# Peptides against a protein of PDB entry 6RGO: the designs that were tried, part 93

Target 1, 392 residues: chain A of PDB entry 6RGO
Amino acid sequence: MALKLLGFNQDATCFSVISSNKGVTIYNCDPFGKCFELEKSTSNDEELDFLVEMLFSTSLIAVVDKTIGASKRKKLKIVNTKRKATICELTFPHEIMDVIMNRKIICVVLKSDQIFVYDISCMKLLRTIDVRGEKLKSTSKFRNSEAVGDIGVRVSLSTDNNSILCYSSYSKSDKENAPLNDIVVFDALKCIQINVLPAVHQSNIVCIACSPDGMLMATASEKGTIIRVFKTIDTENDEPILVNEFRRGSRPSRISEMKFNHDNTLLACVGESDTIHIFALPVTTTEADANEDDTLQQSSHSLSSSINGLQYISKGLANRFGKIIVSKIPTQSQQRHVAYIKIPENAKYRIGFPKDTTNTIHICGEDGNYLVYSIPRNEVGPCTLVKSNTFD

## One batch from the design tools (peptide)

Design b1_p27_1_s2 (made by RFdiffusion4, then SolubleMPNN; from b1_p27_1, 7 letters changed)
Fold by OpenDDE base, seed 5:
Structure b1_p27_1_s2 (fold): chain B 392 residues (1-392), chain A 27 residues (1-27)
Amino acid sequence: as target 1 above (392 residues)
Amino acid sequence: EVTSNITEEDIKEIQELLEEAKKLEEE
């Protein structure tokens, strides 16, 4: 059967899939099993497409029917899975491209490059973010949706109650073809822009991950060769703080998803390649535990190669907002993966980190495999398969 | 324009599910 993966929920306790024959199915990870099914309402041989965003393991889901020809591509349904009933519907002026939520906020991304931010507790609109801004209203020539591939506004939301929203934005370049290579950091609860990271890549950003606590973000461009990790809130001398730069590979490959683990010690990425890459983040030791004098000289050759030298040299000709984040990290000092998982060629996979086990990763494939891997911490190598299940 | 059919009963049901989400965070 043709499966299409929708992804894991926020804590990787559930994942959702589209089955061509059944419609939307939600699986519980442990104990493994089907917990919800949304039956196909139409007998048409049309390829099913849906957005499904879960609120953790609760009975609350947001659903968008994205099926081609469906009048429903503009409708967000809030569904109670236990009742198998739609609670309410929101109809938007444009096609819904993405939906993300946490316990406080729902964000709805439209094909118009608008983000609608809702307070989930009362379903009230808090803010409409127009990512194109006022200048691009005149060039409302719909980019012919055929030729510009899956390049749109990307979003990620912190899973905590701080509700830090990271989204891709157009660079302020007066070029008609400005790339989506800026990042905006937004407090979704207060409706305040808290940071802007200009030109974090040379090309369009196609993947963003926010850390669960909203303190870090990872970005990848359409090249998918370099992943950059930034602080979301903090700045040094009005410049963005680049924490890490990871090399996924030398060959271009699209990254479809990135995830932080719950303690911000790991970043995983998956995409069109045969390999899930897992990167170690430097543990920011908060200076607080400096008091225990225990002299255990464990020579942890932490490959903390000193990324001390990220001086952003602003070459003086770019106006204040046009500073390109140029990595000064020599290609040789770019950190590689610490762990990896080999996946079948041409199989799409999704990734999730469980909250309880920071050294475990959940993955699921359009091949019908749900797999749990243990991540090695002390050596560079393959992850170990711990559990496997199949779904249809 | 965004159109909505949300009732007070719908909001109450959402709030009940949000309290479920909160309990699962505390476990």
Scores: peptide ipSAE 0.529, ipTM 0.929, DockQ to the pose 0.884
Fold by OpenDDE base, seed 2:
Structure b1_p27_1_s2 (fold): chain B 392 residues (1-392), chain A 27 residues (1-27)
Amino acid sequence: as target 1 above (392 residues)
Amino acid sequence: EVTSNITEEDIKEIQELLEEAKKLEEE
């Protein structure tokens, strides 16, 4: 059967798939099994296309049927999976491209490059962000959106209650074809722009991940060779803070998904390559004033693995034109993966990090494999397969 | 324009599911 992966939920307790014969199926990860099925309403041999966003392990899902006709592609359904019933429907002026949620916010991305931000608790519109309207203020002509159907606004939302929204925006370049290479950081609850990261890549951003706490953001361009990690909120002298620059590879390959683990110690990426890459992030020791005297001499054997990660604090070269050029970390200081998973060639995979086990990654493939891997902490190498299940 | 047929009963059902989501965060 042709499977299409929709992805994991926020805590990787569930994943969603489209089966050509059944429609949308949601699987529970532990215990492994089907927890919900949305049957195909039509006997037509039309290729099924859906967006499904699940609120953690709850009965609340957002669904967009993209299979049949331009009207359904504009309709968001909020569904109670326990009742197998639509609670409510929202119809948008344009096709829905993406839907993301947490416990507070639903964001709906349209083909018009508009982001609709809703308070989930009352389904009220808090903000419409017009990414094209911001571009028009900068005198840039509309891209004829006809030819490049795959380049749109990308979004990621923190899974916590802070509801930090990261989205790609058009650069202020006078070029008719300005790339989507800026990032905006937005407080979705307060409806305030917190930060703007200009020109984080040379080409369009095609993948964004926000950390669960909203403090970090990872970005990848169409080239998918370099992943950049930034602080979302914090700035140094009003300049964006580049925390890490990771090299996925030397060859161009599209990154389809990135995820942080729940403690911000790992970043995973997956895409068109035969390899899931896992990168280690520096643990920001919050200097919590641990004034409390509790003498437990846990002998920290400092395995001084000299990862001389030169924190190149990229001193912003304020070039004479007032454009903050994110100074490129020298190619020699680009960190590689600490762990990897080999996947079948041409198999699409999705990734998720469970909350309870920071060294575990969940993956699922359009090949019908659900796999749990252990991530090595003290060595650079392959992940170890812990559990495997199949689905159809 | 965005059109919606959201009722007070629909909002109540969403709020009940959000309280389920909150309990699962506290466990």
Scores: peptide ipSAE 0.521, ipTM 0.925, DockQ to the pose 0.886
Fold by OpenDDE base, seed 3:
Structure b1_p27_1_s2 (fold): chain B 392 residues (1-392), chain A 27 residues (1-27)
Amino acid sequence: as target 1 above (392 residues)
Amino acid sequence: EVTSNITEEDIKEIQELLEEAKKLEEE
C-alpha cells in the first residue's frame, strides 16, 4: 500500500500518514498506536492527497483535502478529533499549499504566493502577506506552476508563543525569473517584519526551519549541499547573523525537512538521500545562569573555530549595495554532521524531536517504520536505535 | 475573498482546545 507521510507534530508526540485504503491516520508515538483516523470521502482509487497540521497532542487539527478537485484544495477544515467533527471551514481564493500552526497562530500558504496569518483563538485574519508584492500583481500571469515544479513560498513558524514566521521571498531583481532566495523574518502576532536576509542562497530556497524559540532559522536551497543557520534578529554586538554553515554532502540532493531540537543544540535534516544528518549547534550560553557551582571540568575544547574571517559587510554597506554578501565560510570551516541515520534511498522519511529528550530523534518512513534513535553526545558516528514500531 | 462559517460556539470550542494545549506545555 502506498503510504504518504505528512510529518510529526511540533513536539514529536504524534505523526500523521495517508494510507491509500484508509485515509488520514494519526499515530501516537508513546505508547505507540492509532489515536485518530479520518476516512477518505471518496470510494474512488484516486491518489489521496492531504495537508494535516496537528496542534501538539491536542484534539485540534487543520485539514485540507487535496484529492477531490480544485474547489476542495481551497478549503481548510478545523477538526476536533475527539468529536470526529469539523468545527469550522475557511475557503480561500487559491489552492492551499501549506498550513502551519502553533498555540497562537495559523499560517495558510496559497499557490498565489500569499500567506494568510490568523489568530487561532478567534480565527481572525491578522495579515495577508503578498510575497510577490504589488508590482508583480499587474503581471500576474500565474506562472503555470505545472511547468515550474515544486518551487513555491516556503514557511516555518516557531513552536513557542512568540510566533516567529520565517518565509522565502523573491529577490529584488527586476528579472521575471527572480529566485525565491531571500528570507523574511516576521512577527506573526504583532504583524511586523523583523528582518530581511537577502540572497541567502544562489538558487531558490526549498527548505526552512525555525527554532522552537524563533531565535534561529536554517535554510537550504535546491542544491541541498549547504545548510545555513542564521539568527532571526540583529544582535546589538555586531555579531554575524550567519551563525553556522553545515555541509550535508558534495552531491546535490533535495532536503525535504529540517528541524531544531528543543534546546537549539541540534539541527537535523532529511530528504532524498539515504542519510539523515544531525549537526551540532554552538550552545549560546546566555550569561545569566552561570551561578550553579557544578565544577564539572567540561574540557571546553572551545571549537572557537575562528569564524573571524567572515568580513561581515557592516549594516551601512548593506543598504547601499543591497547585497549582503554572505561571505562564503571557507570550505574547510564548513562543519560536517555530528551524527547520522542510514535510511532506505527510496523511502521518504520525516523527523521530529521530542521535548523531554534533547538527544533523541523520532523518525518515520513511507516504508511503515516508526523509529526512535539516540544521538551520540561525545563522538561522531551513527545514532543508536532505541525503539522500533511498524504501521500500515 | 476568504469565506468562513465560523460561529461563536466554534470559537469557544477552539478556545477549549487551546487551553488543553497550554496545560500540556505547563506539565
Scores: peptide ipSAE 0.522, ipTM 0.925, DockQ to the pose 0.892
Fold by OpenDDE base, seed 4:
Structure b1_p27_1_s2 (fold): chain B 392 residues (1-392), chain A 27 residues (1-27)
Amino acid sequence: as target 1 above (392 residues)
Amino acid sequence: EVTSNITEEDIKEIQELLEEAKKLEEE
């Protein structure tokens, strides 16, 4: 059967898929099995398209049916999976492109480049962010989004209660075709902008991941060759802090998803390539006061590559010709993956990090495989397959 | 404009599900 992956929930305890014959199915990861099914509303051989966002392992899901007509693509349903009932429905002015949630908020991304931020506890609108309205008023031409259906506002939300929202914004360049290469960091609860990271890539940002605690973000452009990790809130001399720059590869390849593990020690990425890449982040050693005593020589060869904080010298010399010259971070600072998983070519995979096991990754494929891998700690190499299940 | 037909009963049901989410965070 043709499967389409929707992804893992926040803690990788569940994942959602579209089955062409059945509709939406949610699987539990452990014990592995179906936990919810949403039947297709139509008998037609139409390609099913849905957005599903699940609130952790709870019975609360947000659903958008994108299969049938322009009207349904504007409807967000909040569903109780235990009751198999819609609790409420919201209708938006434009097609819904993405939905993300945590225990505090729901964010709804529209094709209009608007982000609607809701308090989940009362379904009250807290903020409408107009990413186009922040663009210079002069170029009111809606990009006829016909040609590149995949360039839009990208969002990521912290899974904690701080509810840090990271989103892509348009560069302030006077060009009609300004790229979505800025990042805004937003406190979704207080409805305040915390930070702006200008021109983090030369081309449109196509993937963003926020860390669970909201302290880090990862970004990738259309090229997908370089992943950058920034601090979200902290700045150095009012400039953005670049924590890491990772090289995924030498060849362009789209990144579809990135995720941090629960303790911010790992970043995984997946996309159009035959390889899931896992990168190690520097552990911020909180200087726990070294009380003297316990001589246990655990020679944890922490590869503390003391990456001295490379100040992202955002000397974007706006050269007179409106080329944003992203300062070339020296290629010597680019780290490679520490671990990898080989996946079938052209198979779409999604990734998740479970909360309780920081060195485990969950992956699922449109090939019907759910796989659990162990990530090597002390060596650079392939991940080890620990568990395998199949789904239809 | 966004249209919604959210009732007080719907909000109560959402809050009950959010309390389930909170318990699962404390475990």
Scores: peptide ipSAE 0.526, ipTM 0.925, DockQ to the pose 0.885

Design b1_p27_1_s3 (made by RFdiffusion4, then SolubleMPNN; from b1_p27_1, 12 letters changed)
Fold by OpenDDE base, seed 3:
Structure b1_p27_1_s3 (fold): chain B 392 residues (1-392), chain A 27 residues (1-27)
Amino acid sequence: as target 1 above (392 residues)
Amino acid sequence: EFTSNVTEKDIEEIKELLKEQEELEKQ
């Protein structure tokens, strides 16, 4: 059967898939099994397309049917999986591109580059973020590119109650084709901008991950060769906002998903390549327990490619919406992965980190494989397969 | 245009589903 992966929930206890014959199916990871199905509403052999966002292990899902007609692509259904019933429906002015949620917030991303932020507890609109801003409203050229690669706004939300929203924004360049290479950090609960990271890549950002606590964010461009990790909040200490640069590879390859583990010690990435990469984050030692001994010489094969840090000294225009931090991206030593998983080149995979096991990763493929891997701690190498299941 | 078909009953049901999860995390 043709499978399309929708992804894991926030704690990797469940994953969702589209089966061409059945519709949307949700699987539980442990014990492994089908826990929910949305039946196909139409007998037509049309390729099914859905967005599904599950709220942890709850019976609450957000569903967008993208299969049939421009009207359905604008509708968000909130569904109770226990009752197999739609609770409510929201209709948007434009096609829904993405939906993300936590216990407090639902964010809906539209093809118009708008983010609608809702309080989940009352389904009240808290804010509409217009990522194009007022200046770009004059260029009514909707990118009519039906191209599968359309560069839209990317978002990630912290899984905690702090509800830190990271999103890609257009650079302030007067060019009609400004890249989506800025990052905005936003408190979704308070509806305030916390930070702006200008020009974090040279090209459009295509993938963002927020840490579970919202303290870190990872970004990748359309090149997918370098992943950057940033602090979301300005620390009072003169610590660099850029905390890591990781090299995924030498060849351009699109990254489709990134995830932090629950303790912010690991960052995984997956995409069009035959390899899931797992990177170790430096433990921010709070000053107290710096006992000398465990200088495990991480053999940093620092390929010191002196990338001249483009000091974009944009004069700090304190704008109405908060402190624009000109990120001096320091030329950091590009770190390699600490672990990897080989996957089939032609199969899309999704990744999730379980809450209770920081050195375990869940993966699922359009090949019908659900796999659990153990991540090595003491050596750079392949992950070990611990559990495998199949789904149809 | 933006349209919302959310009722008070829908909000009550959403709040019940949110509470069930808060109870599961306390165990």
Scores: peptide ipSAE 0.482, ipTM 0.900, DockQ to the pose 0.834
Fold by OpenDDE base, seed 4:
Structure b1_p27_1_s3 (fold): chain B 392 residues (1-392), chain A 27 residues (1-27)
Amino acid sequence: as target 1 above (392 residues)
Amino acid sequence: EFTSNVTEKDIEEIKELLKEQEELEKQ
């Protein structure tokens, strides 16, 4: 059967899949098994397409049926999985492209490059963000709607109650085809723009991940060779703080998903390549007072690469030709993965980090594999398979 | 036009499901 992955929930306790014969199925990770099934509404052999966003391990899901007709693609259903009933339905002016959720906020991304921000507790609209309208105010030129290929507005939301929303925006370049290479950081609760990171890549941003606490953000372009990690809120001299630059590979390959673990020590990425990459983030050791005592010399070769504070101010110098030159961080400062997982070529995988185990990663594939891996701490190498399950 | 057909009863049910998460976080 053809499977299509929808992804993990926020804490990787569940994942969602589309089965061509069954419709949407939600699996629990531990104990492994089906926890919910939404039957297909049509008897036809039509390719099923859905968005499903689950609120952690609760009975609350947001569902969009994208399979048939322009009308259904504009409808968001809030569903109680325990009752198997729709609570309410929201209808949008345009096709829904993405839905993200935490305990406070639902964000709905439309094909119009609009983001609708809702208070989940009362389903009230807090804000409509018009990413195109912001561009048009700067550039006075419409992108022809036909060139909206696979490059739309990307979003990520913190899983905490602070509800930090990161989204891709159009650069202020006077070019008709300005790339989606800016990032806006937005407080979704207060409806305030916190920060703007200009030209974080040379090409369109295709993947964003926010940390669970909303303090970090990872970005990847359509090239997928470099991942950049920024602070979301903090700035130095009103300039964005680049924390890390990771090299996934030398060859272009699309990144489909990135995730931080719950303590912001790891960043994982997956996409069209045969490899899930896991990168270590520098733990900002707050100097907790080194109280003196116990000299247990366990030679933990912590590869604490002391990133000496060379503020690589990526002054995106707009050269005289209107090219935003992201200052090339020297290739020598680009970190590689600390761990990896090999996956089948052309298999689509999704990733999740469980809350309780910071060195464990959950993955699931369109090949019907749910896999749990242990991430090595002390050595650079492959992850170790801990658990395997299959689904259909 | 944007149409929201959310009732007070729907809001009460959503608030009950949000409490399920607050209970799971205390365990």
Scores: peptide ipSAE 0.487, ipTM 0.902, DockQ to the pose 0.834
Fold by OpenDDE base, seed 2:
Structure b1_p27_1_s3 (fold): chain B 392 residues (1-392), chain A 27 residues (1-27)
Amino acid sequence: as target 1 above (392 residues)
Amino acid sequence: EFTSNVTEKDIEEIKELLKEQEELEKQ
């Protein structure tokens, strides 16, 4: 059967799939099994297309039926999975491209490059962000929306209550075809722009991940060769802080998804390549207050030597035209993966990190595999398969 | 046009479902 992956929920306790025969199915990861099915409303052999966003392990889902007709593609249904009933329906002026949720906020991305931010607790609109409207101060004509494929506004939301929203924006270049290569960091609760990261890539941003706590963000361009990790809120001399630059590979390949683990120690990426890459992030030792308690001297000597090469080249050459050129980490200091998973080249996979096990990753494939891997801590190498299940 | 059919009853039901997550996180 043709499966289409919708992805994991925020804590990787569930994942959603489209089955051509059944409609939308949600699986529990542990114990493994079906927890919800949304039957297809149509008997037609039409290719099913849905957006589904689940609120953690709750019975609350947001659903968009994209299968048939421009009217349905503009409707967001809030569904109670226990009752198998629509609670409410929101209708938008344009096609819904993405939906993202946490405990506080629903963000709805439209084909118009608008982001609608809702308070989930009352379904009240807090803000409409017009990503094009900031560009309309420049006289540049509409991008012919027909010819430029799957390039739209990308979003990611922190899974915590701080509700940090990261989204791609158009660069202020007078070029008719300005790339979506800026990032805006937005407090979705307060409805305040916190930060702007200009020109984080040379081409359009196609993938964004926010950390669970909203303190970090990862970005990838259409090339998918370099992943950049930034601080979201913190700045140094009013400039964006580049924490890491990772090399996924030398060959261009689209990254479809990135995820941080729950303690911000790992970043995983998946896409059109045969490999899921896992990168280690430097543990920011918060200076926890030195309360005196004496004892455990154990010998953490060895791995300290190789990290010293991260010279913070904070000195972006401010070229005369006020363009903050994000200082490229020298190609020699670009970190590689610490772990990897091999996947079939023709199978789309999705990734999730469970909350309780920071060194475990959940993956699922359009091949009908749900797989749990252990991530090596102290060595660079392959992940170890711990559990496997199949679904249809 | 933008339209919403959200009622007070719908808001109560959403608030009950939001509490399910708060209960799961306390276990």
Scores: peptide ipSAE 0.476, ipTM 0.900, DockQ to the pose 0.840
Fold by OpenDDE base, seed 1:
Structure b1_p27_1_s3 (fold): chain B 392 residues (1-392), chain A 27 residues (1-27)
Amino acid sequence: as target 1 above (392 residues)
Amino acid sequence: EFTSNVTEKDIEEIKELLKEQEELEKQ
């Protein structure tokens, strides 16, 4: 059967898939099994397309039927899965491209490059963000919306109650063809812009991940060779703080999804490549508990030599991207443990991090595999398969 | 323009489902 992956929920307790024959199915991860099914309403052999966003492991889902007709593609349904019924419906002026949710906020991304921000508790519109309208204040001409293919506004939302929304925006270049290479950081609850990260890549941003606490953001361009991690809120001299830069590979490959784990120690990425990459993040010790005392004289053995490689990367970035302050990545920068998972070529996979096991990753494939891997912390190498299940 | 059919009853049902999450996070 043809499967299409929709993804994991926020805590990786569930994942959703489209089956061509059944419609939308939600699986529980542990114990593994079907927990909800939304049957196909139409007998037509049309390729099913849906957006499904689940509120953690609750009975609340947001659903968009993208399969049939322009009217359904503009309709968000809020569904109670226990009752198998629509609670309410929201209809938008344009096709829905993405839906993201946490305990407080629903964000709806439209094909018009608009983001509608709702308070979930009352389904009240808090803000409409017009990503194109912000550009038009600087550039007089609307880009003809029809000809821009697979490049739209990308969003990510923190899974916590702070509800930090990161979205891609158009650079302030006078060029009619300005890339979606700026990031805006937005407090979705207060409806305030917190930060703007200009030109974080040379090309369009195609993937964004916000950390669960909203303090970090990862970005990837259409090249997918370099992943950048920034602080979302904190700035140094009003300039964005680049915390990490990771190389996924030498060959261009689209990144479809990135996720932080719950303690911000790992960043995973998946896409069109045969490899899921997991990068170690430095633990940002909050400066608070640097009590002075323990002068333990551990011997200064002179590992002087291998520092030369990192200096070359810093000089190249500073000259091209303006004042992106690469915070002096402490010399502990050498122990970036990278783990990996090999996946079948051309199989689309999704990734999720469970809350309770920070060294575990959940993955699911359009090949019908649900896999749980253990992530090595102290070595660079493959992840170990812990559990496997199949679905149809 | 956008349209919404959300009622007070729909808001009550959503608030009940939001409490399910608060209960799951205490376990």
Scores: peptide ipSAE 0.487, ipTM 0.906, DockQ to the pose 0.852

